# Ledger of designs, part 28: peptides against a protein of PDB entry 5FRP

Target 1, 225 residues: chain A of PDB entry 5FRP
Amino acid sequence: VEWTESIPQIIATREDISKELNQALAKTFIDSDPRVRRTSVMIFNKVPVTEIWKNITNKAIYTSLLHLAREKHKEVRELCINTMAKFYSNSLNEIERTYQNKEIWEIIDTIPSTLYNLYYINDLNINEQVDSVIFEYLLPFEPDNDKRVHRLLTVLSHFDKKAFTSFFAFNARQIKISFAISKYIDFSKFLNNQESMSSSQGPIVMNKYNQTLQWLASGLSDSTK

## One batch from the design tools (peptide; made by RFdiffusion4, then SolubleMPNN)

Design b1_p11_5_s3 (from b1_p11_5, 7 letters changed)
Fold by OpenDDE base, seed 2:
Structure b1_p11_5_s3 (fold): chain B 225 residues (1-225), chain A 11 residues (1-11)
Amino acid sequence: as target 1 above (225 residues)
Amino acid sequence: LEEKLKKLLEK
């Protein structure tokens, strides 16, 4: 009897503790110190997705996480982009959509749009990172066609107009890169043949090879920056 | 703070 009477107080106390924790955590995402913001983002990497969804119920935390994708501090921004992409993928795989978590899902479902909108910043380092997280987390390689299509439809279903335009531009760029790589391979094979190099086409192919390399290299960020 | 937050989220 006494144990049963203590359960409501324990539940209420846990809810209060959870509320206070959520309020405290929400403040850390907007802290002026980038180290505090970084530590806050790391929670989403270090805690299982199921426990995050269970214990982090304040929607402002998720909204604040998404805002950090455009932060000025490079390290926090980069960490945030990787974290939110991974968290999105894990959430799709492990979290059911319920009435109770609907408001959080409305925010999480905007992650793909948020990421694709980062291409409009026109920063090579950001572009490479977004490319990476798309292939790793948003649209991973899936051999099952139905699962792959379902994931694609899920990702696209919450796109804004800008994200949708960015998606098409991304895909068109990937095709161009693939074609350039194929040309690079063909030119390399030609240039490795001594008879072909001694032909009248040798200098022409060498020039095209160099142009192809320059084009491929121009799409890469400077690793020193 | 991070370790404290982790321990609080795991409880």
Scores: peptide ipSAE 0.056, ipTM 0.797, DockQ to the pose 0.015
Fold by OpenDDE base, seed 3:
Structure b1_p11_5_s3 (fold): chain B 225 residues (1-225), chain A 11 residues (1-11)
Amino acid sequence: as target 1 above (225 residues)
Amino acid sequence: LEEKLKKLLEK
């Protein structure tokens, strides 16, 4: 009899501890110290996705995580972009959609739109990072056609108009990059042949090779900056 | 703080 009366108090105490923890954690995402914000983002990398969804129930934490993708502090921003993309992918793979978690899913489902909207900042380093996380986490290589289409539809179903525009621009850029790489390979093969280099076409192909390299390089951020 | 948060989330 005494054991049964302690169970409601233990459940209530656990809910209270969870609420206090969520309130404390929500404050760390908006802390003035970038080291505190960085540590807060790292929780999403160090804790399993299932435990995050179970224990982090405050919507403000997820909203604050998404906001850090546009932060001024470069290191925190970069960490946040990778973290939110990975967290989105892991959530799609491991978390079921229930009535209880619906409101958190409404926020998490905006992650793809949030990431594609970063292209409007027009920063090469951000663009490269967004390109990387798209291929790694949002639209990963999937050999199963049905799974690949389902993932694509899931990603697109929550896009705003700006995200759709960025998506089409991204795809058009990828086609251009692919074509430029193919040309680079063809020109490299031509230039590696001594007879071809000694021909009247040698100087013309060398010029096209240099133009292709310059175009490919112009799309890359300076890793030293 | 991070270790404390990790320990709290693992309970």
Scores: peptide ipSAE 0.057, ipTM 0.798, DockQ to the pose 0.015
Fold by OpenDDE base, seed 4:
Order: structure tokens, then sequence, then C-alpha cells
Structure b1_p11_5_s3 (fold): chain B 225 residues (1-225), chain A 11 residues (1-11)
């Protein structure tokens, strides 16, 4: 009897502590110090996804996490992009959709749109990072066809108009890159043959090879910047 | 605030 009477107070105390914690954490995502913002993002990387969903109940935290994808501070932005993509994937794999977590899922389901909308910034470094997290976390290689299709449909079901446009542009670019790589391989094989290089086609293929390399390189960010 | 976050990450 006495133990049962203490449970509501323990739950209330935990709720109060949880509420205060959530309120304090929400402030850290908007802190003026980028180190504080970085540390806040790292919570989503270091804490298991199940524990995040259990303990982080304030919607403002998730909204603020998504906002940091457009952070001015490069390191915080890059960390946020990787973190939110991974968190999305882990959430889809490990978190059930319930009535209680519906409102958080409404935010988390916007992560794919948030990421695809980063292509409109027209920054090569951001584009490369978004490309990477798409293949690693959003639309990973999945051998099971049903799981792969279900994941794709889930990702697309919450797209805004801009995200769809970005998605189509991305896919068209990937096809072009694949074709350019295939040409690069073919030209490389041709140019590695001395007889072929001495032929009338040698200079023509060399020019096409250089053009293909320049095109491929133009899509890469300068790692020094 | 950073210390509070560290304590959260250590639990």
Amino acid sequence: as target 1 above (225 residues)
Amino acid sequence: LEEKLKKLLEK
C-alpha cells in the first residue's frame, strides 16, 4: 500500500525532472555558443534512439535539431546533418508509431524533406554531405525488396514540393555520374593501350577523357575549403 | 549547462 502511494509522487517527480530537463535542453540548441549547440546535437548520437524517444518529449528540441541543419557554423551544421539522418533511420528501425509519440513523429518525418531542401543552398560541401547521408541513412542499400520499397514510400510520403523537385534532380544527377564513370573507365582502358593511343582516335579520346574528368571533378567539393 | 549535458550522457 505505501509503495503504491509513493508511485504517483515518483512519477510526478520524474515528470517534473523530465520536464525541467527538456526545458533546459531546448535552450541549449539555441545557445549563442556553437560548442553548446554541438554538444546538444551529440546527445542524439551518443544516447540510444529508444532512450531519446523515451526521455526527450519536448517537441521544440526536435524542431531545433532540424533547424541546425541550416546552421551558420559549418562544424555544427555538418554534425547536425549526419546526426539527424542517422536518428531518422534508427527511429524508423527501432521506434514504433503510437498515439503517444505521434507528435514527435510528425517532426521526425520531415527530416528527409529538411535534408533534400539543403540542395537549394547550392553549396558543394553541403550537397556532398546530403548525398552521403541519403545513401547511408535515408535510402540505404536494403536487399529485402519489400523493406526497400516501404522505406522509399515512407521517405517520399512527407515530402514537400521542393523536396520532390530536389529528389528528381538528385536521381538525374546520379544517372549522369554513373554514365560519366562508365565513360571514364572505357576511356582509361583505351588510353592504356599504346596501339589505341597511336591511332587517329587517340587525341579524340584523350580530349573526351579530360572533359569527363573535369565534369566529375566539378561535382566534388574542395577538401581544403 | 555543459556539465548537466555531460551528466546526462554518462547515465
Scores: peptide ipSAE 0.044, ipTM 0.785, DockQ to the pose 0.016
Fold by OpenDDE base, seed 5:
Structure b1_p11_5_s3 (fold): chain B 225 residues (1-225), chain A 11 residues (1-11)
Amino acid sequence: as target 1 above (225 residues)
Amino acid sequence: LEEKLKKLLEK
């Protein structure tokens, strides 16, 4: 009997602690110190997705996480982009959609749109990172056709007009890259054959090889910047 | 801070 009477107080105390924690966390995501913002983002990497959804109930935290994708501080931005993409994927896999978590899902469902909108910044390093997280977390390899289509439809269902435009541009770019890689391989095989190199086509293929390499390299970020 | 946050989430 006494234990049962203490449960409401314990629940109320835990709710109060949870509320205070959520208020404190919301402040850390907007802190002026990039180290504090970084630490805040790392919570989403270090805590299981189920525990995040259970304990982080303040929608402002999730909104702030998404905002950090456009952070001025490079390290925090890069961490945020990876974190939010992974968190989106984990949430789709592990979190049921309920009435109680609907408001949080409304924010989380905008993660793909938020990521695809980063292509409009026209930064090669950001573009490379967004390419990476798309293949790793948003649209991972899925051999099951129904699951793959369902994931694709889920990702696209909350796109804004700009995200759709960047999605189509991304896909068109991937086709071009694939074709260029195929040509690079063909040219490399030709150039590795001494008889082929000594032919009248040798110099022509060498030129095409160099052009293909230059084109492929121009799409890569400078790791030094 | 991370350890404090983990301890707060585990309570």
Scores: peptide ipSAE 0.046, ipTM 0.779, DockQ to the pose 0.014

Design b1_p11_5_s4 (from b1_p11_5, 6 letters changed)
Fold by OpenDDE base, seed 3:
Structure b1_p11_5_s4 (fold): chain B 225 residues (1-225), chain A 11 residues (1-11)
Amino acid sequence: as target 1 above (225 residues)
Amino acid sequence: LEEKLQELLSL
């Protein structure tokens, strides 16, 4: 009898602890110290997605996480972008949509739009990172056609107008990059052949090769910045 | 704080 009476108190205590934790955590995401904000984001990387959804119930925490994608502090921003993309993917794979978690899903479903909207900042480092997380987490390689289409439709279903525009621009850029790489390979093969290089076309192809390399390099971020 | 948060989330 005494043990049964203690269970509600334990459950209530856990709920209280959870509430206090959520309140404390919500404050850390908006802390003035970038180290505190970084540590807060790292929780989403260190804790399993199922435990996050179970224990982090304050929607303000998720909203704050998404806002950090535009953080001025580079390290926090970069961490946040990777974290939210991974969290989105893990959530899609592991978390069922229920009535109870609907409000959180409404926020999480905006992660793809949040990420694609970062292209409008016109920062090469951000663009490179967004490219990376798209291929790694948002639209990963999936050999099953039905699963791949379903994931694509899920990602697109919550796009705003700006995200759609960025999506089309991204795809167009990928095609251009692919074409440029193909040309680079062809020119490299040509120049590797001594007979071809010594021909009248040699200097012409060398020029095209250099132009192609310059174009490809211009799309890459400066690692020194 | 991080250790405490991890401890709380592991429970």
Scores: peptide ipSAE 0.045, ipTM 0.775, DockQ to the pose 0.015
Fold by OpenDDE base, seed 2:
Formats: sequence, structure tokens, C-alpha cells
Structure b1_p11_5_s4 (fold): chain B 225 residues (1-225), chain A 11 residues (1-11)
Amino acid sequence: as target 1 above (225 residues)
Amino acid sequence: LEEKLQELLSL
């Protein structure tokens, strides 16, 4: 009987602790110190997704996480982009959609749009990172056709107009890159053949090879910056 | 702070 009477108090205390924690955590995401913001983002990497969904119920925290994708501080931004993509993927895999978590899912479902919209910043480093997280977390390789299509449809179902445009642009770019790589390989094979290299076509192919390399390189970020 | 938050979330 005494144990049963203590349960409401424990639940109430836990709710209060949870509420206080959520309130405190919400503040850390908007803290002026980038280190604090970084630490806040790291929670989503260190805590299992199931525990996050259970204990983080304040919508503002999730909204703030998404906003950090446009953070001026490079390290925080990069961490946030990876974190939110991973969190999205983990959520899709591990969290059921219920009536109780519907409002949080409404926010989480915007992560793909948030990420694809980063292409409009026109920053090579951001573009490379977004490319990476798309293949790693948003649209990972899936040999099962039904699962792959389902994931794709899930990702696209919440796209805004800008995200769709970005999606198509991304795919078009990938096709172009693939074509360029194929040509690079062909030119490399040609130039590796002594007879071909000494032919009248040798200088022409060499020029095309260099142009292809320059084009490919122009799409890469400077790792030193 | 991370450790504290992780501890709090694990309770």
C-alpha cells in the first residue's frame, strides 16, 4: 500500500524532473557559447534514440536542433547535420508512430527537407556533407526493393518545393559526375596505352583528360579550408 | 554537461 502511494509521487517527480530537464536542455541549444550548443547536439549522438524520444518531449529542442544546421559555427553546424540525419534514420528504424509522439514526428519528418535546403547556401563543404549524409542516413543502400521504395517515399512525402528542386538537382549532378568519372577512366586507359598515346589522338585525349580532371576537382571542397 | 545529461536521460 505504501509503495502504491509512493508511485504517483515518483511519477510526478519524474515528470517534474523530465520537465525541468527538457526546459534546461532547450536553453542549451540556443546558448551563445558554441561549446554548449555542440554539447547539446552530442546528446543526440550519445543517447539511444529510444531514450531520446522517451525523455525529450519539448518540441522546441527538436526545432532548435534543426535550426543549428544553418549555424555559423562550422564545427557545430557539421556536427548538427550529421547528428540530425543519423537521428532521422534511427527514428525511422526504431520509433513507432503513435498518437502521443505525432507532434514530434511532424518536426522530425522535416529533417530531409531541412538537409536538402542546405544546398541553396551554395557552399561546397556543406554540399559535400549533405551528399554524404544522404547516402549514409537518408537514402542508404537497401537491397530490398520494397524497403528502399518505402524509405524513398517517406523521405519525399514531406518535401517542400525547394527540397524537391534540390533533390532533382542533386540527382542530375550525380549523373554528370558518374559520366565524368566514366570518361576519366576511359581517357586514363587510352593514355596508359603507348600506341594510343603516340597516335594523333594522344594530345586530344590528354586535353580531354585534363579538362575532365579539372571539372571533377572543381566540385570538391578544399580540405584545408 | 554531456555526462550529466546522459545520466539524467538514463534515469
Scores: peptide ipSAE 0.071, ipTM 0.810, DockQ to the pose 0.015
Fold by OpenDDE base, seed 4:
Structure b1_p11_5_s4 (fold): chain B 225 residues (1-225), chain A 11 residues (1-11)
Amino acid sequence: as target 1 above (225 residues)
Amino acid sequence: LEEKLQELLSL
């Protein structure tokens, strides 16, 4: 743990990290102690993305990072998911694709697919987290249409079949949520009118309103955390 | 949407 904690400072101060250090770091990602694994993941959060790409050249480190998204230890897994999503976004924004870093990019480009595949675990907490990192890091709000489209295409270009399926399911759910919100607003307006409430439709709309709220509450649990 | 996305990815 202590050794791994020193790595961010080393990376920040040195232009290159020795092969031996990279090899040692690679081992920390697969260490039996969750604390070691956690600290290893934190390197990607503490060190600027440009310095990571410069100094961490062992492919096994990046591959191991991605594997931690499915590890058993909840805290490490959650940290890893956030970290890898952020790292992906930062890499897209700050790292140029070159011949020299091609092999690392081949791994990093699989991050979106890795994340979308987590939906197949069928865990509510994981799903909520993946939803969050998608909106925050993978497909963030971007006012520039060209940039937004480019990001989307980049994300999709490396999807496996399962990731595509998850992607479409996710989008379908978002559309449904949007529709439900619209209906919630409509029902709310109706119910706010005394004449409407006194009509034969009053009880019917009230029931639909309640159902809509219940559905939204179950689907938007992530936003209430 | 899927077809459109596939088209975009093919470019």
Scores: peptide ipSAE 0.011, ipTM 0.435, DockQ to the pose 0.040
Fold by OpenDDE base, seed 5:
Structure b1_p11_5_s4 (fold): chain B 225 residues (1-225), chain A 11 residues (1-11)
Amino acid sequence: as target 1 above (225 residues)
Amino acid sequence: LEEKLQELLSL
């Protein structure tokens, strides 16, 4: 009987500890020191997604995570972008939607929109990173058509207007890149043939090859910046 | 705060 009476107190104590922890963690995401913010983001990488959902109940933490995608510190921003994309994917795979976690899901469901909105910054490094996380985490290769469509619909279902616009622009760009790469390959094959290079078409193809390379390169970030 | 975070990460 005494043991049963102590259980509510233990539960209450655990809730208090959890609350304090969540409050402390929420502060770290907005800390002035980038190292602290970085460490905070790393929690989402080091802790299993199921444990995060269980123990991190303060909505402000998730909101703050999403805000770090636009912070000034490059390293923290880059880490955050990768982290939130991965966390989104893991959450979709491992976390069930319940009444209790609905409010957190409302935030997590905005991750795709948050990421696609980063294209409006018009930074090549950010664009490349967002491209990468889209293919790695948001819209990964899925051979099952139903699963692929379901994932796509899930990602799009919470887009804002700007995210949709960005999505269409992204897709259009990908088609253009794909075409350019295909042409690059064709031109490369042509130029690797000595007989073809000696033909009247040689200089013309060389010019097109260079133009294609320049176009492709213009879409790539400078790794030194 | 960093120490507390490290403690959390060690759990």
Scores: peptide ipSAE 0.054, ipTM 0.783, DockQ to the pose 0.016

Design b1_p11_6_s1 (from b1_p11_6, 4 letters changed)
Fold by OpenDDE base, seed 2:
Structure b1_p11_6_s1 (fold): chain B 225 residues (1-225), chain A 11 residues (1-11)
Amino acid sequence: as target 1 above (225 residues)
Amino acid sequence: ESPLDEFKELS
């Protein structure tokens, strides 16, 4: 009897502690110290996705996480971009959509748009990172057609107009890159053939080869920056 | 403003 009487109080206390913890955690994401923000982002990498969804109930935390994708501090931004993409993928795979978590899902579902909108910054490093997380987490290779289509539709279903534009631009770029690579291969084969290289077309193809390489290289970020 | 404008067509 005494035990049963204590249960409501224990539950209430636990709820209060959880609420306080969430409030405290929310503050860390907007802390002026980038080290604190970094540490906060790392929670999403260190804690299983199921536990995150269970224990982090303050929607402001998720919103703040997404905002860090555009922060000035490079290291935190890069970490955030990778983290949110991975978290999105893990959430899709492991978290069921329920009435109770609907509000959080409304935020998480904006992650793809948030990421694709980063292309408008027109920063080469950011573009490369976004490219990477798209292939790794948002739209990974999936041999099952139904699963692949379902994932694609899920990603696209919450796109804003800008995100759609970025999506199409991304795909168009991939086609161009593929074409350039194909040309590179063809030119390389030509140049590796002595007869072809000695022909009147040799210098012309060499020039095109160099142009192709330059174009491909121009799309790569400087690792030192 | 268009994203990925740096990736223009190869001449």
Scores: peptide ipSAE 0.027, ipTM 0.665, DockQ to the pose 0.137
Fold by OpenDDE base, seed 5:
Order: sequence, then C-alpha cells, then structure tokens
Structure b1_p11_6_s1 (fold): chain B 225 residues (1-225), chain A 11 residues (1-11)
Amino acid sequence: as target 1 above (225 residues)
Amino acid sequence: ESPLDEFKELS
C-alpha cells in the first residue's frame, strides 16, 4: 500500500519510469487487498493525463483498470468507473493519437463500450453511476454542434453490439425520464394552486402525481444501500 | 435481457 501511494509522486517527478516499475504497478491492480487496488486506481486521478500516457506504457495496467469496473468491492468499482470515464475524456482532450501510442489508444477507446456494457449487470447503483459518468465525461454538454457530433462519433466508433444496444436503451430511458420530470413539475404546480386543487381535476392530478413519483422513484437506487 | 428493461413506460 505504501509503495503504491508513492507512485503518483514518482510519475509526476520522473520522466523515465522504468519498465520494472510499470510491471510492478500492473501487479497492484490485481492485488488481493482492495486498498491496494484502490490506490492503484487513484494514480489515474492524481497524475495528469499527459504524464500517465508518457510514463505508463504497460498495456496490462490499462486493461486491468478497465477490468476493475466490474470489481466486487463496491468502493473500488465505483472509483474505477469514475476514474476510467474521466481518464477517457481527458485523453480525448489532451492526448494526440500517434503511431507510438496506438496500442494504448486501442484499449482506451474501449472505455465507453466497457461502461455501457455495465448496464447489463442490471444493478441500479451501477446504472446510476454509469448515467452520471456518461453525462459528465463521455458525452458532456457541448454547445458547439460540430464538437458534440465529433465526440459522439468518437465514442460510438468503438462500440460493440451490446454497447450500441445499451446506448439506445439509455437514450430512450432519458427521454422517458425527462418526460416524467416534466409531468412531475406540471403536476406539482397544479397541486400547489388552491384553486386548481378545488377543481374536479384535483383528485385526478393528485393520482397522476403519485404515479409519476412512484415511477421516478422506482428507477432510483436506495441511497441507504 | 435488454439493458434497462426495467424502465417501464409511464402510462
């Protein structure tokens, strides 16, 4: 653990990380101790993306990072999902595609597919997290249409069939959620108006309001779990 | 199983 904790500083300060260090680091991602795995993932959060690409050249490290998205340990998994999504986004923004880094990019380009495939686990907590990282890192808000389209095409260009299916399902769900939220707002406004509540539509709207809330809540994970 | 199938349609 202590050794792994020192790695971010080493990467940040040294231009030439030895092959041996890369190999040692690769082993930490598969360590039996979740604390070690967590610390290893944190390297990708603590070290600038440019330095990661420069110094971490062992493919096994990147592949291992991606595998941790399905980690049994909840905290490690959650950290990994956020980390890999952020790393993907930062890489797209800051790392040029070259012949030399092509092999690493081949791995990194699978991150979106890896994340979208997590929906097949059918876990509400995972789904919520994947939703979050999609909006924050994979397909962030971009007012420039050309940039937005380019980003989208980049993300989709390496999807497997399952990821595409998940992508479409996700989008369909988002539309439904948006609609439900809109209804919720409308119903809430109606119910907050005393004149409206006293109308014949009052009870009907209240029922619809409750149904909408129930539907929205059913898609949410238990925050206590 | 299709991902997110549990997301039932709002009637």
Scores: peptide ipSAE 0.048, ipTM 0.713, DockQ to the pose 0.114
Fold by OpenDDE base, seed 3:
Structure b1_p11_6_s1 (fold): chain B 225 residues (1-225), chain A 11 residues (1-11)
Amino acid sequence: as target 1 above (225 residues)
Amino acid sequence: ESPLDEFKELS
C-alpha cells in the first residue's frame, strides 16, 4: 500500500518510468487487498492524462483497469467506473493518436462498450452510475454540432453488438423518463389549481400523479443500500 | 482469489 501511494508523486516528478515500475504497478491492480487496488485506480485520477500516457506503457495496466469495472468490491468498482470514463474523455481531448500509442488506444477505445455493457448486470446502483458517467464524460454537453457528432461517432465506432443494443435501450429509456417528467409537471400544475382539483377530474389526475411518481421512483437506486 | 466477480447478465 505504501509503495503504491508513492507512485503518483514519482510519475509527476520523473520524465520516464522504468519498465520494472510498470510491471510492479500492473500487479497492484490484481492484488487481493482492495485497498491496494483502490490506490492503483486512484493513480489515474491524481496524475494528468498526458503523464499517464507517457509513463504507463504496460498494456496490462489499462486492461486490468477496465476489468475492475466488474470488481466485486463495491467501492473499487464505483471508483473504477468513474475513473475509466473520465480517463476516456480526457484522452480524447488531450492525447493525439499516433503509431506509437496505437495499442493503448485500442484498449481505451473499448471503454464506452465496457461501460454500456454494465447495464446488462441490471443493478440499479450500477445503472445510475453508468447514466451519470455517460452524461458527464462519454457524451457530455457540447454546443458545437460538429464536435458533438464527431464525439458520438467516436464512441459508437468501437461498440460491440451488446453495447449498441444497450445504447438504444438507454436512449429509449431517456425518452420515457422525459415523457414521465413532463406528465409529472402537468399533473402537478393541475393539482395546484384549486378549481381543477374541485372538478370531477381531480381524483383521476391525483391517481395518475401518484402513478407517475411511483414509476419515476422505481427507476432510482435505493440510497440506503 | 480473483477480485473480479462474475455478474450474471440478464437477458
Scores: peptide ipSAE 0.010, ipTM 0.602, DockQ to the pose 0.080
Fold by OpenDDE base, seed 4:
Structure b1_p11_6_s1 (fold): chain B 225 residues (1-225), chain A 11 residues (1-11)
Amino acid sequence: as target 1 above (225 residues)
Amino acid sequence: ESPLDEFKELS
């Protein structure tokens, strides 16, 4: 753990990380101790993306990072998901695609697919996290239409079949959520009107309101878990 | 089974 904790500083200060260090770092991602794995993931959060790309040249490290998205340890998994999504976004923004870094990009380009495939686990907490990182890092708000489209195409261009399926399911759900929210607003307005509530439609709208709330709530993870 | 099938349409 202590050794791994020193790596961010080394990467930030040294231009030439030895092959041996890269190999040693690669092993930390598959260490039996979750604390070691966690610390290893944190390297990608603590070190600037440009320095990561410069100094971490062993492709196995990146592959191992992506693999941790499916690990059993919840905390490490959650950290990994956030980390890899952010790293992906930062890489797209700051790292040029060159012949020299092509092999690493081939791995990094699979991050969106890796994330979307997590929906198949059918866990509400994971789903919520994946939703969050999609909006924050994969497909963030971008006022420039050309940039937004380019990002979208970049994300989609490396999807596997399952990721595409998840993507469409996600989008369909978002549309449904939007519709439900719209209904919620309408019902709320109706219920806020005393005359409307006293009408024959009052009980009907109240029921629909409750159903809408229940549906919306069912898509949310339990904050206590 | 499609992912996110639990999010059924509001009827």
Scores: peptide ipSAE 0.034, ipTM 0.686, DockQ to the pose 0.116; fails the geometry check

Design b1_p11_6_s2 (from b1_p11_6, 4 letters changed)
Fold by OpenDDE base, seed 3:
Structure b1_p11_6_s2 (fold): chain B 225 residues (1-225), chain A 11 residues (1-11)
Amino acid sequence: as target 1 above (225 residues)
Amino acid sequence: ESPLDVFKELS
């Protein structure tokens, strides 16, 4: 009997602790110290997605997480981009859409648009990272056609106009890159053949090879910067 | 005590 009487109080205490924690966490996401912001983002990496959805109920935390994608501090921004993409994917896979979590889903569903909008910054490092997280988390390889289409439609269903534009540009760029790589391989094979290299076409192909390499390299960021 | 530590204790 005494145990039963204590249960409501324990539950209430836990809820209060959770509320206080949410309030404290909301503040840490906007802290002036980038180390604090980094630590806050890491919560989404260290805690299972199901526990995040259960315990993080303050909408401001999710909104703040998304805003950190445009953070001035490089390390925090990069961490945030990876984190939010992974969190989006994990949420789609593991979290059911309910009436209770609808408001959080409304925020999470904007992650694809948030990521695609980063292309407008025109930063090569950011572009490469966004490319990476798109292939890894947003639109991963899926052999099941129905699942693949469903994921694609889910991602696109919440796009703003800018995200759609970026999406089309991204796909067009990927096609061009694929074509360039194919040509690079063809030219490399040609130049590795001594007979072909000694032909009248040798110098022409060498020039095309160099142009192709230059084009491919121009799209890559300097890893040292 | 980091927010992460607090969260781990409550989870």
Scores: peptide ipSAE 0.035, ipTM 0.729, DockQ to the pose 0.015
Fold by OpenDDE base, seed 4:
Structure b1_p11_6_s2 (fold): chain B 225 residues (1-225), chain A 11 residues (1-11)
Amino acid sequence: as target 1 above (225 residues)
Amino acid sequence: ESPLDVFKELS
């Protein structure tokens, strides 16, 4: 009887503690110190996804996480982009959709759109990072066709108009890159042959090779920046 | 105490 009577108090206490913790955590995401914001983002990397969903119940925290994708501080922004993409993927794999977590899922489901919208910033470093997280977390390699299609549909189901536009542009660019790489290989093979190189086509292929290389390089960010 | 440490204590 005493144990039963203590349960409501324990639950209430835990709920209160959890609420206070969530409120405190929510403030850290909007702290003026980028180090504090960084530390807050790292929670999503260090804590298992199941525990995050269990213990972080304040929707403002998730919303704030997504806002940090446009953070002015480069390091925090980059960390946030990787973190939210990974968190999204892990959530899809490990978290069941329930009535209780519906509001959080409504926010998490906007992560793909949030990421694709970063292309409009027109920053090569950001673009490269977004490309990377798309392949690693949003649309990873999946040998199971049904799972792959389901993931794709899930990602697209919450896109805004801008995200769709970016998605199509991204895919078009990937096709072009693939084609360019194929041509690069062909040109390289041609130029590796001394007879071909000494032919009348040698200079022409060399020029095309250089143009292809330049085009490929132009899409890459400066590693020093 | 980092927020992370607090969450580790809760898990």
Scores: peptide ipSAE 0.037, ipTM 0.735, DockQ to the pose 0.015
Fold by OpenDDE base, seed 5:
Structure b1_p11_6_s2 (fold): chain B 225 residues (1-225), chain A 11 residues (1-11)
Amino acid sequence: as target 1 above (225 residues)
Amino acid sequence: ESPLDVFKELS
């Protein structure tokens, strides 16, 4: 009986603590110190997705997370991009859509659009990172056709117009890259054969090989920057 | 205490 009587008070206390925590966390995401913002983003990496959804109920926190993808501080931005992509994937896999979490899902469902919109910044480092998180988290390899299609449709269903445009551009670029890599391999094989190299086609293939390499390299960011 | 630490205490 005493235990039962204490439950409402415990729940109320926990709710109050949770509310206070959410309010405090919301402030940390917009803190002027990038170290504080970084620490806040790391919560989404270190805490299980189910616990995050359970305990972080302030929508402003999620909105702020998404905004950090375009912040000026490089390290925080990069961390945020990886974090939100992974969080999106984990949420799709582990979190059910309910009436209670609808408002949060409305924000989370915009993560793919947020990421694809980063291509418009026209920064090679950002582009490479977005490419990486797309393959790793947003649209990972899935051998099951139905699951793959379902994931794709889920990702696309909340795109804005700009995200759709960048999506098509991305896919077109991937096809071109794939073709270029294939040619690179073919040319490399040809050049490794002495008889082929000594043929009349040798110099022509060498030229094409160099052009292919230059094209591939032009799409890579400077790792030192 | 980091926000993470506070969160761990409440979870």
Scores: peptide ipSAE 0.034, ipTM 0.723, DockQ to the pose 0.015
Fold by OpenDDE base, seed 2:
Structure b1_p11_6_s2 (fold): chain B 225 residues (1-225), chain A 11 residues (1-11)
Amino acid sequence: as target 1 above (225 residues)
Amino acid sequence: ESPLDVFKELS
């Protein structure tokens, strides 16, 4: 009986502590010291996704995390981009959508759009990183067709107009890259054949080979090509 | 105390 009577008080105390902790944590994401911001982002990498969802209940923390994707401090930004992409993927795999976590999911569901919108910064390093996290976390290789389609639909379901534009540009670029790689291989094989190199086509293929290499070297991160 | 340390303890 005494134990039962203490339960409400314990729950209340725990909630108060949790709330205070969340409020304190929310402040660290906007701290002036980039080391503090970095440490805060690392929580999402060091703590299991299920525990994050359980213990981080202040939506401002998640919103602040997403904002750090545009952080001026390079190290913090790069860490944030990788972290939020991975966190999104882990959340989709491990966290059930409930009424209680609806508000957090509304934020998390914007991560793909947030990432695709980074292409508009027109920074090659950012573009390369976004390309990487798309293949690693957002739209990873999945041999199961149903799972792959479901993931794709989930990712696209919360896109804004700009994100869709970036998405189509990205896909078009990937097709071009694939084609260029195929041609690179063909040209390489041709150039490695001495008889072919001695033919009238030798100089022509050499030129095309060089152009292909230049394009691959300079254009891989360009979402508009 | 680092927020990271706090949440590590909670996990």
Scores: peptide ipSAE 0.039, ipTM 0.750, DockQ to the pose 0.015

